# Ledger of designs, part 80: peptides against a protein of PDB entry 9IZ0

Target 1, 345 residues: chain A of PDB entry 9IZ0
Amino acid sequence: ITCLGSNGHTYKQLVKGGNDDLRQDAVMEQVFEQVNGFLRSYRKTSQRNLSMRTYKVIPLALKTGVIEWVQDTIPLGEYLDSAHKVYHPKEWSLSTCRKLIAEKQMEDLETRLKVYDLVCRHYRPVFRHFFLESYADPVQWFTTQTNYARSTAVASVLGHVLGLGDRHGQNILIDKTSGEVIHIDLGIAFEQGKKLPVPECVPFRLTRDVVDGMGITGVEGVFRRCMEFTLETLRREEDSLLSVLEVLRYDPLFSWLISPLRRMKKQKMQLENFNQPESGNITTDASRDPKIQRNNVSGESEAERAILKVRQKLSSTLSVEASVGELIRIAQDPSYLALMFCGWS

## One batch from the design tools (peptide; made by RFdiffusion4, then SolubleMPNN)

Design b2_p13_1_s3 (from b2_p13_1, 9 letters changed)
Fold by OpenDDE base, seed 4:
Structure b2_p13_1_s3 (fold): chain B 345 residues (1-345), chain A 13 residues (1-13)
Amino acid sequence: as target 1 above (345 residues)
Amino acid sequence: LKKLEEALKILKE
């Protein structure tokens, strides 16, 4: 829909109807706005204009809402799929890569590493071209690439701390004007991504293409330093952040658990993204009574565990530099990326 | 398909 604002400007908005609960997205956006407050208050982050890019979410009902249509954006995965075809037309298709990874999903780590390496050799990074092709002016090129590295650093730290899942290339938008990343579909948080059929085992998305967008320095420079400053801010504001999350503990509308329906929907979307022909004999034996996975873990006990995990991630046991160094290492480790749905780009 | 078959062959070697 297009709405005329009281300011006389027209705003495009996406009306999302269906089974997706936008309340989780709206709550996570509110958490991001609070974190943006902390980032603005702290000198090291404020001087760099570090923020989590947000968008407006208005839940209208349990299953319906209006989302701000973020203008001048492209999904990272859409750009990458198009750019790989242009810059590497002799390489494998994304569908070929996905199929090979899927076919070996149940194999051992050694086999999965071999497949991941093979895919990586036939699907090389291209995301640097986004900045090179979109910005003819060197100042604009450098500014947008810097904004990309900064916003990715904030999103990486915050995504790790809050345990944001489902961080695939379709859930990460790139702002073509600023170079900033916008994270969307925030309904998998507090490490619930580990409960997906393909468990998320990286702290955030730092694939080869995500790194290629940072330019010649890769992770070394703006990205690493901005992660450090962001984590330092979040550690300083630990009690404030935990207080914000504690309010959500008592919100009867907030779900700390991924719903079985959402899990099944994400599973189906993963299978569809593999272009596996429906071998019609995946009887989703829905006869596993969804009652049996009501382990008597009260929503309270899951909220408590989630908050405890946030606190643990904010621990000052390691230096900021050591903690960020380890996060960057894990996020780029082939042994983790080979286990992911799309760890190669 | 042919590229996939070649890739699967390399993984069996």
Scores: peptide ipSAE 0.000, ipTM 0.254, DockQ to the pose 0.031
Fold by OpenDDE base, seed 5:
Structure b2_p13_1_s3 (fold): chain B 345 residues (1-345), chain A 13 residues (1-13)
Amino acid sequence: as target 1 above (345 residues)
Amino acid sequence: LKKLEEALKILKE
């Protein structure tokens, strides 16, 4: 819809209806705004304008709401698919790569590593070209690439700490003006990505293209240092962050668990985005509700476990540098990336 | 299709 504001400006808004609980997104955006407060209060993060980019979510009911249309953005996955066809026309298609990974999804780690390595040889990174194409001025190029590395660092730390899942290329927008990343569809949080049919094994998205966008230094420079400053801020403000999350324990509208239906729907949508529409009338007889024994884990007990896991991620048992170093290592490790869903690479 | 067959051949060797 398009709304006329009281200021005479027209605003495009996305009305989302259906099975997606927009309250989850709205709550995560509220947490991000609080974290942005902490980042503004700390000298090392405020001096760098470190923030999680947010968007407005207005839940109207349990399953409907209005989302801000983020102007001047492109999904990372959309850019990468188009750019790869331009810069590497002799390489494999994304569909070919996804099919190879999917065909071996049930195989052992060794086989999955061989497939992942083979795909990597035939599908090279291109995301550096986003900055080179979009910014002819060297100062704008450097500024936007720096903003990208900074915003990706904040999103990586915060995404790890909050256990954000489903960070595929369609759920990460790139701002064409600033180079900043905007994370959307926040409905998988607090490590619920590990409960997907293909578990998420990495702390955040740090694929080869995400690194290629950081330029010649890759993870070594702006990105690593901004991750360190962000984690240092979150450790300092641990009690404040946990207090914000404790309010959610008592929110009857907040779901700490991904519903089986939402999990199945996300999996199906992932698969349908990879399969061309074979017009097969698969009447999925929705009548077999697998009686997943709802062990009556109270929503409170799940909230407590989630908050405990956040506290564990903020522990000072390792230095900030060691913790960030390990997160970067794991997020780039082929042994973890080869286990990811075929649409992740 | 041809690239996929070639890739599947390499994975069988």
Scores: peptide ipSAE 0.000, ipTM 0.275, DockQ to the pose 0.031
Fold by OpenDDE base, seed 2:
Structure b2_p13_1_s3 (fold): chain B 345 residues (1-345), chain A 13 residues (1-13)
Amino acid sequence: as target 1 above (345 residues)
Amino acid sequence: LKKLEEALKILKE
C-alpha cells in the first residue's frame, strides 16, 4: 500500500497477511528502541553512533499488519547469490551447495564437516564487493564498511542476548546508503530457534560472507571493539533491560514459545527451498489449523526461563573481552556452521 | 485503522 503522510510525503508500506504474528516483531522493535536509548546514554557507544537499526511495525490483527518499506535496502542473501554468479561464475550454484548439505543432514558430524568444507571450497566469500561496487569514493567506501561492521556488532550482541533466531540471508537487509544492517522477521526469539527442525546452534550469524564484508581486518578491529562496547553497555543497563522484558511477561499476547504452526511453516519452507529455485512467491496456504494440544507449559514459566537466560548472558563472571571472544569463536566454529541450513555464506 | 482494514480486505479478494 502507499500512504500519504501528514508531512505531504508518500510512503510505501508492505502489508503482510498470513500466519506470522507481527505483534512479536513490534514488541522486539520496542525492545530495540529501549536498547538504542542505553547505547545513546553511554559515552563509548554514543561516540560511535552505535544502534540497532529499527523499522516500523503496526500489527493490525493476530496474523496481519503493516511493515515499513525500508527504502534503499537489499536482502543479504539476494546480493550474495547475485555477486557469487558475477565474481565466481565457475563455482557451484547456491542450489547445488544447499542440496549437498541437505543430503548429508542425517549423517554424523564428521561427514557433515567434510561436506561443509567441500561446499566452502566451491562457494567462496564475495560480500566485500558490495562496498567496492557501491562506493567509488574511498571515504564513502571506508565509512560504509565501518558502519556495516558497527551495525553488525550491535545486532550480533543484541541478537545473542535476546536469543534472536532465523537469521538467514533473507531476514538481514543491507542499507545501500549507510552500509547498516536491518534485521527483519523477529518472530523467533529467546532461543526458540533451537526448537526448529534444523536447530540453530550459533549465537548470531557470523558466516564467511558476513566477515568478508568487514574488510581486511575481518572480525579483528571495528567489529570486535563495537561488540565489546555494546556488551559493556548492556551489562550496565541489565536491570533496565530486564525490567523491559518483565513488562512483556505480563503481555498475554506475547508468545515466548515458537508456535507449532510457525515451526511447521518454517519446516515446509526449509524443505521447499531445497527443491525449488528462489521464485519469491511463497504463498503458504496454511488454511488447515490442526488442533495440536497445547502442552500446558505455562507461558509464565517460559517467560521466566527466557529472562533468566538473558540475565545469564549479561553476567559479569567473564570480562567483556573474554565473553565477546568466546561468542565470536562459537559463531565462526565449523562444527556448528556445518549443522546449519546455510552456514557457508 | 478501519480504512486500512477495508483496504486489506480488498487485497485478499
Scores: peptide ipSAE 0.000, ipTM 0.315, DockQ to the pose 0.027
Fold by OpenDDE base, seed 3:
Order: sequence, then structure tokens, then C-alpha cells
Structure b2_p13_1_s3 (fold): chain B 345 residues (1-345), chain A 13 residues (1-13)
Amino acid sequence: as target 1 above (345 residues)
Amino acid sequence: LKKLEEALKILKE
């Protein structure tokens, strides 16, 4: 829909209806706006304009709401699929890569690592081309690539701390004007992604294409330093951040558990990421739901565990540099990426 | 908000 604002400007908005509880997304955007306040208060982060890009979410009912339509954006996964076809037309298709990973999903780690390596050799990173093709001016190119690395660093630290897990390429928008990342569909938080049939094993998305977008320095430059400054700021504001999360603990409208409907939708999206329709009747026998014993863990006990995990992630036991170094290591570890539904791109 | 809810209800019919 298009709405006329009280300021005389027209705004495009996405109306969601049916089975999506937008309250979770709206709350996470409010948490990000508070964190953006912290990032503006500290010299090291404010001097770099470090922020999580936010979008407006207005929940109207349990299953209906309005979302800001972010102009001049593209989903990362949509760009990458198109760019791989252009820049590497002799490499494997995304469907071929997905199929090979899916066929070996139930195999041991050693077999999955061999398949992941094989896929990686036949599907090379291309995300550097986004910046090279979009910005003819070297200053604009450098600025937008720097903005990408900065915004990805903030999103990576927040993604780890708040347990957003692996943000798949359809949940990450790239702003074509600034190069900044925008994370959408925040319905999985506080490590609930680890409860999916294909668990989110990484602290944040740091795949080969995510790194290729950072340019020749990869993670070793703007990205690492901006992660360090972001984590330093969050450690200083630990009590402020935890106070915001404690308000959510007592919010009867906030769900610390992934809803059955969101779980089914994410399961379906994971299955659809394996099942792009090549016209073969793969009867997915959906009958092997492993008996995840729904221990009736009260929402309060899950909230307490989530807040405790946030506190643990903000611990000063390790230096900022050591903590960021370990996060970057884990997020790029083939032993985790080989377990993902799309860890190669 | 209530006027927006009413307008969105009319757009669903």
C-alpha cells in the first residue's frame, strides 16, 4: 500500500497478514534503536557512524501489521544468484549446489566437509562485483564498501549477542545507495534458530560472499575493528541493554519461544531452499519430525536463560579483540558452514 | 492508529 503521511510525503508500506506475528520484529527494532543510542554516545562508534539499520514495524494485531518498504534495496541472496550467473556462467548453478548439500545432509561431518569444499570450488564468491558495478567513482566505491563492512560488523555483533543466528540471504537487504545491510524478519532471536531442523550453527553470517563484499582486506580491517568497537560499546552498556531485555521478560506479548507457526514457516523456507523446483517429484516425507520433546519450559524460564546468555556474551573475561577473533573464526569455520543450508555463499 | 486499522480493514474486503 501507499500511505500519505501527515508531513505530505507518500510512503510505500508492506501489509503482512495471516500467520506472521510482527510484535517480535517490532520489539527487536526497538532494541536496535536503543543500541543505536549507545553507539551514538561513545566516541569510537559515533565517529564511525556505527548503527544497526532499522525499519519501521507497526503490529496492528497478533497476525497483521504494516512494515516499512525500504526503497533502493535488494535481498543479498537475489543479488548473489544473479551475479553468479553473470560473472561465473561456467560454474555450478545454485540449484546444483543446494541439491548436493541436501543429498548429504544426513551424512557425517567428514562427508559434509568434502561436499562443502567441492561446492566451494565450483561456486566462487562474487559479492565484490556489487560495489564495482554500482559505483564508478572510486570515492563512492570505497565509501559504500566501507559502509557495508561497518554495518555488517554492527549487525554481526548484535546478531551474536541477541542470538539472531545465521541470517539467510533473503533476510539481509543491501541498500544500493549506501552499501549498508538491513536485517529483516527478526522472528528468530535468542538462539531459537538452534531449534530448527537445520540448526543455525554460526553466531552470524560470515560466508565467503559476505567476506568478498569487504574487498581485498576481507575481515582484516574495517570489519574486525568495527566489531571490536561495537562489542566494547555493548560491554559498557551491559546493564542498560539487560534492563531493556528485562522489560521484555515481563511483556506477556513477547514470545521467548519460536511460535509453532514461525517454526513451520522457517522449516518450509529451509525445505524450499533445498527444493527449488526442478520438476522432479521429491516427495519430502515430512513424517520424520524427530520427537523434539516439547518440555513445557515456561516462557519465563526461556527469558531468564536468554538474558543469562546475553550477559555471558557481554562478559569481559576475554578481551574485546580475543572475543571478536573467536567469533570471526567460528563464523568462518567450514565445520559449521558445511552444516548450514547455504554456507558456501 | 484506529483510522488506519479501519482503512486497512476496508482494503481487505
Scores: peptide ipSAE 0.000, ipTM 0.285, DockQ to the pose 0.024

Design b2_p13_1_s4 (from b2_p13_1, 8 letters changed)
Fold by OpenDDE base, seed 5:
Structure b2_p13_1_s4 (fold): chain B 345 residues (1-345), chain A 13 residues (1-13)
Amino acid sequence: as target 1 above (345 residues)
Amino acid sequence: KERLEKAEEILKS
């Protein structure tokens, strides 16, 4: 929908209808705005303009709402597929890489590591080219790459702490103007990504292409230091963050669990990304809403478990530097990335 | 096709 604002500006809006719980996205955006308040209040994060990029979500009903259309963006995965064809035309296609990883999905770790290594040798990183091709001015190039590393650091810490799942290349937008990342489709949070058919085993997305976009320093310098400052801020504001999450415990509209229907849809989308779109209009007659007897008791217990996990991730048992170092290590570890749906890029 | 077959051969060795 395109709306004319009272200010005379035209706003493009995405109306979503159907089984996507836009209330979860709206709640996560509210949490991000509170976290952005904490990042603005702390000198080390404020001086760097550290923020989680947000987008407006207006829930209209349980399964309908309006989402802000983020202008001047591209999905990371769309850019990477296009750029890889340009810069590495002799390498494997994304579909070939996906197929090989899927064919070995049920195999042991050793076999999956061999496939992952093979895919990595035939699908090299290209995301550095986004900055090099988009910005002819060296100052603009450096500024935009720095903004990318900063925004990725904030999103990585916050995504880990909140247990954001489904962080594939189509759910991460790149702002073409600022180089900042925008995370969309926030309907998998609080470690519910581990309940997907392909379990998420990394704390955040830090694949070879995500790192290649940081330039010559990779994860070192801007990214690591911005992760440290972000985690230091979240540890300092732990009680404030937990208080925000406790409000969600009492929200009857918030779902701490991935719905079976959403899980099935994500599974189907993962599988359909392997098969060419057969244009089969499977009108899934979504009319049978199984009365999910939300036993109120189950929701409260899951909220409590989620909040406890957030508290555990904010623990000061390790230094900020040690905690960030371990998160970066795990997020780049081939033994975890080889288990992912698309861990190579 | 050929690249996939060659990859499957490498993974069987």
Scores: peptide ipSAE 0.005, ipTM 0.415, DockQ to the pose 0.031
Fold by OpenDDE base, seed 2:
Structure b2_p13_1_s4 (fold): chain B 345 residues (1-345), chain A 13 residues (1-13)
Amino acid sequence: as target 1 above (345 residues)
Amino acid sequence: KERLEKAEEILKS
């Protein structure tokens, strides 16, 4: 849809229909706007213009809404698949790498680590080339790479604190103008990614390509420091953030649990992405509601558990530096990445 | 209570 704004500008909008509850996306975007308020109020984050990039979501019904069409963006996974073919044409295809990881999914950790290492040696990072290709001016190159590292740091802290899942390369957009990341499809939050058929075991996406985009310093510089300043701000504003989440506890429309339908959809997409290369149009016909026994964990008990987990992640028991150091370590640990669907890229 | 009401106002805006 194209909408005429009150400012006389035309805006392209994406109408999303189907099985995804856009209310969860809209609520998470509202939480991000509140966090952006905290980041603007704190000197260390404000001086660096730290923010979570947001997009407008208007839920129209349970499974229908309007999403802002984010202009001048590319999915990270789309860029990486293209760039690997250009810069490493003799390396393994993404499909070959996926197949080898899948074939060993039921094996022990030692076997999975050996396969992960083998895949990593035949599928090298390329994301630094995004900045080198897109920005011929050295000042623009440095500025956009800095913006990427800053926005990735904010998203990594927020993704950990809120327990955002499903952070695959198609759910992370790169803004071609600023170099900033935009996280989309926010329907897996509060550690519900651990309930997926392939459990998520990292706090945020910090794969080799995500690090390669930070340039020569990798995680050691702008990224680490911006994670520290973001976490320091969130610890300061803990009560304010928890108060925002307590509003969601009483929203009867907010789902603290991954829906059985969304879990099945993600299971099917994971299985199909192992077997079929290119057909992105998985219309999952949602017509068969299998009576999955609702274990009567009250939605209230799951909300309490989620809020308690957020509070635990904001604990000042460790320094900001120690907490960020541990998060970066875990997010890059091969023992976790080898267990993931696509931990090598 | 007041923080909750303020958070509700902010989420409705």
Scores: peptide ipSAE 0.000, ipTM 0.296, DockQ to the pose 0.020
Fold by OpenDDE base, seed 4:
Structure b2_p13_1_s4 (fold): chain B 345 residues (1-345), chain A 13 residues (1-13)
Amino acid sequence: as target 1 above (345 residues)
Amino acid sequence: KERLEKAEEILKS
């Protein structure tokens, strides 16, 4: 829909109807706005204009809402799929890569590493081309690439700290005007991504294409330093951040747990993305909906565990540099990326 | 198809 704002500007809005609970997205966007407050207050982050890029979410009902249609954006995964076809037409298709990884998903780590390496050799990074092709002016090119590295750094720290899951290339938009990343579909948070059929085992998305977009320095420059400043800010504001999360503990509308329906939907989307023919009558006998009595006690215990994990991730036991160094290492480790749904791109 | 078969052969070796 297109709405006329009170300022006389027209805004495109996406009305999302169906089975998606936008309340989690709206809550996470509110957390990001609070964090953006901390980033604006701290000199090291404010001087760099570090922020989590947000979008407006208005939940209307349990399964309906209005999302801001972010203009001039493209999903990272859509760009990468198109760019690989252009720049590497002799390489494998994304569907071929997905199939090979899926066929070996139940195999040992050594086999999965061999498959991952093979896929990586036949599906090379291309995301640097986004900046090179979109920005003919060197200043605009450098500015947008810098904004990309900065926004990715903020999103990586926040994604780790808040345990954001499902960070695949369709859930990461790129703003074509600024180069900033916009994270969408925030309904898998507080490490609930580890409960997916393919568990998320990286702290954030730092795949080869995500790194290729940072240019010749890769992670060793703007990205690393901006992660450090972001983490330093979050450690400084730990009590403020935890207080924001404690408000969510008592929000009866917020779910600390991924719903069975959402897990099944993500499982189906994963299977569909593999182009596996529906050969198996996996009669998911959905008939055993265990009445998971939402014992309020179980939800509170999960919220407490989630907040405790946030606190643990903000621990000052390691330096900011050491903590960021380890996060960057893990996020790029083939032993983790080979276990992911799409760790190669 | 052929590239997939060749990839499966490389993974069996």
Scores: peptide ipSAE 0.000, ipTM 0.401, DockQ to the pose 0.031
Fold by OpenDDE base, seed 3:
Structure b2_p13_1_s4 (fold): chain B 345 residues (1-345), chain A 13 residues (1-13)
Amino acid sequence: as target 1 above (345 residues)
Amino acid sequence: KERLEKAEEILKS
C-alpha cells in the first residue's frame, strides 16, 4: 500500500496478514533503537556512526501489521544469485549447490565437509562486485564498502548477543545508496533458531560472500575493529540492555517461545530453500519430526534463560579482542558452515 | 487507542 503521511509525503508500506506475528519484529526494532542510543553515547562508536539499521514495524493485530518498505534495497541472496550467473557463468548453479548439500544433509560431518568444500570450489564469492559495479567514484566505493563492513559488524555483534542466528540472504537487505545492511524478519531471537530442524549453529552470518563484500582486508580491518567497539559498548551498557530485556520478560505480547506457526513457516522456508522446483519427487518424508520433547518450559523460564545467556555473552571474562576473535573464528568455521542450508555464499 | 485509530485511518486511506 501507499500511505500519505501527516507530513504530506507518500510512503510505501507492506501489509502482512494471516499468520505473521509482527509483535516480535516490532520489539526487536525497539531493542535495536535502544542499542543505537548506546552506540551514539560512546566516542569510539559515535565517531564511526555505528548503528543497527532499523525499519518501522506497526503491529495492528496478532497476525496483521504494517512494515516500512525500505527503498533502494536489494536482498543479499537475490544480488548474489544474479551476480554469480554474471561473473561465474561456468560455475555450478545455486540449485546444484543446494541439491548437493541437501543430498548429504543426513551424512556425517566428514562427508558434509567434503561436499561443502566441493561446492565452495565450484561456487566462488562475488559480493565485492556489488561495490565495484555500483560506485564508479573511488571515494564512494571506499565509503560504501566501509559502511557495509561497519553495519555488518554491528549486526554481527547484536545478532550474537540477541541470538538472531545465521540470518539467511533473503532476511538481509543491502542499501544501494549507503552500502549498509538491514536485517528484516526478526521473528527468531534469543537462540530460538537452535530449535529448528536444521539448527542455526553460527553466531551470525559470515559466509565467504559476506566477507568478500568487505574487500581485500576481509574481516581483518574495519569489520573486526567495529565488532570490538560495538561489543565494548554493549559490555559497558550491560545493565541498561538487560533492563530493556527484563521489560520484555513481563511483556505478555512478547513470546519467548517460537510459535508453532513460525516454526512451521521457517521449516517450510528451510525446505523451500532446498526445494527449488526441480521436478524430482523428493518425497521429503516430513513424518520424521524427531520428538523434540516439548518440555512444557514456561515462557518465563525461557525468558530467564535467554536473559542469562545475554549476560553470559556480555561477560568480561575474555578481552573484547579475544571474544571478537573467537566469534569471527566460529562464524567462519567450515564445520558449522557445512551444516547450514547455504553456508558457502 | 489513538495509535490504533491513526493506523486504521492510514489503512482506510
Scores: peptide ipSAE 0.000, ipTM 0.287, DockQ to the pose 0.021

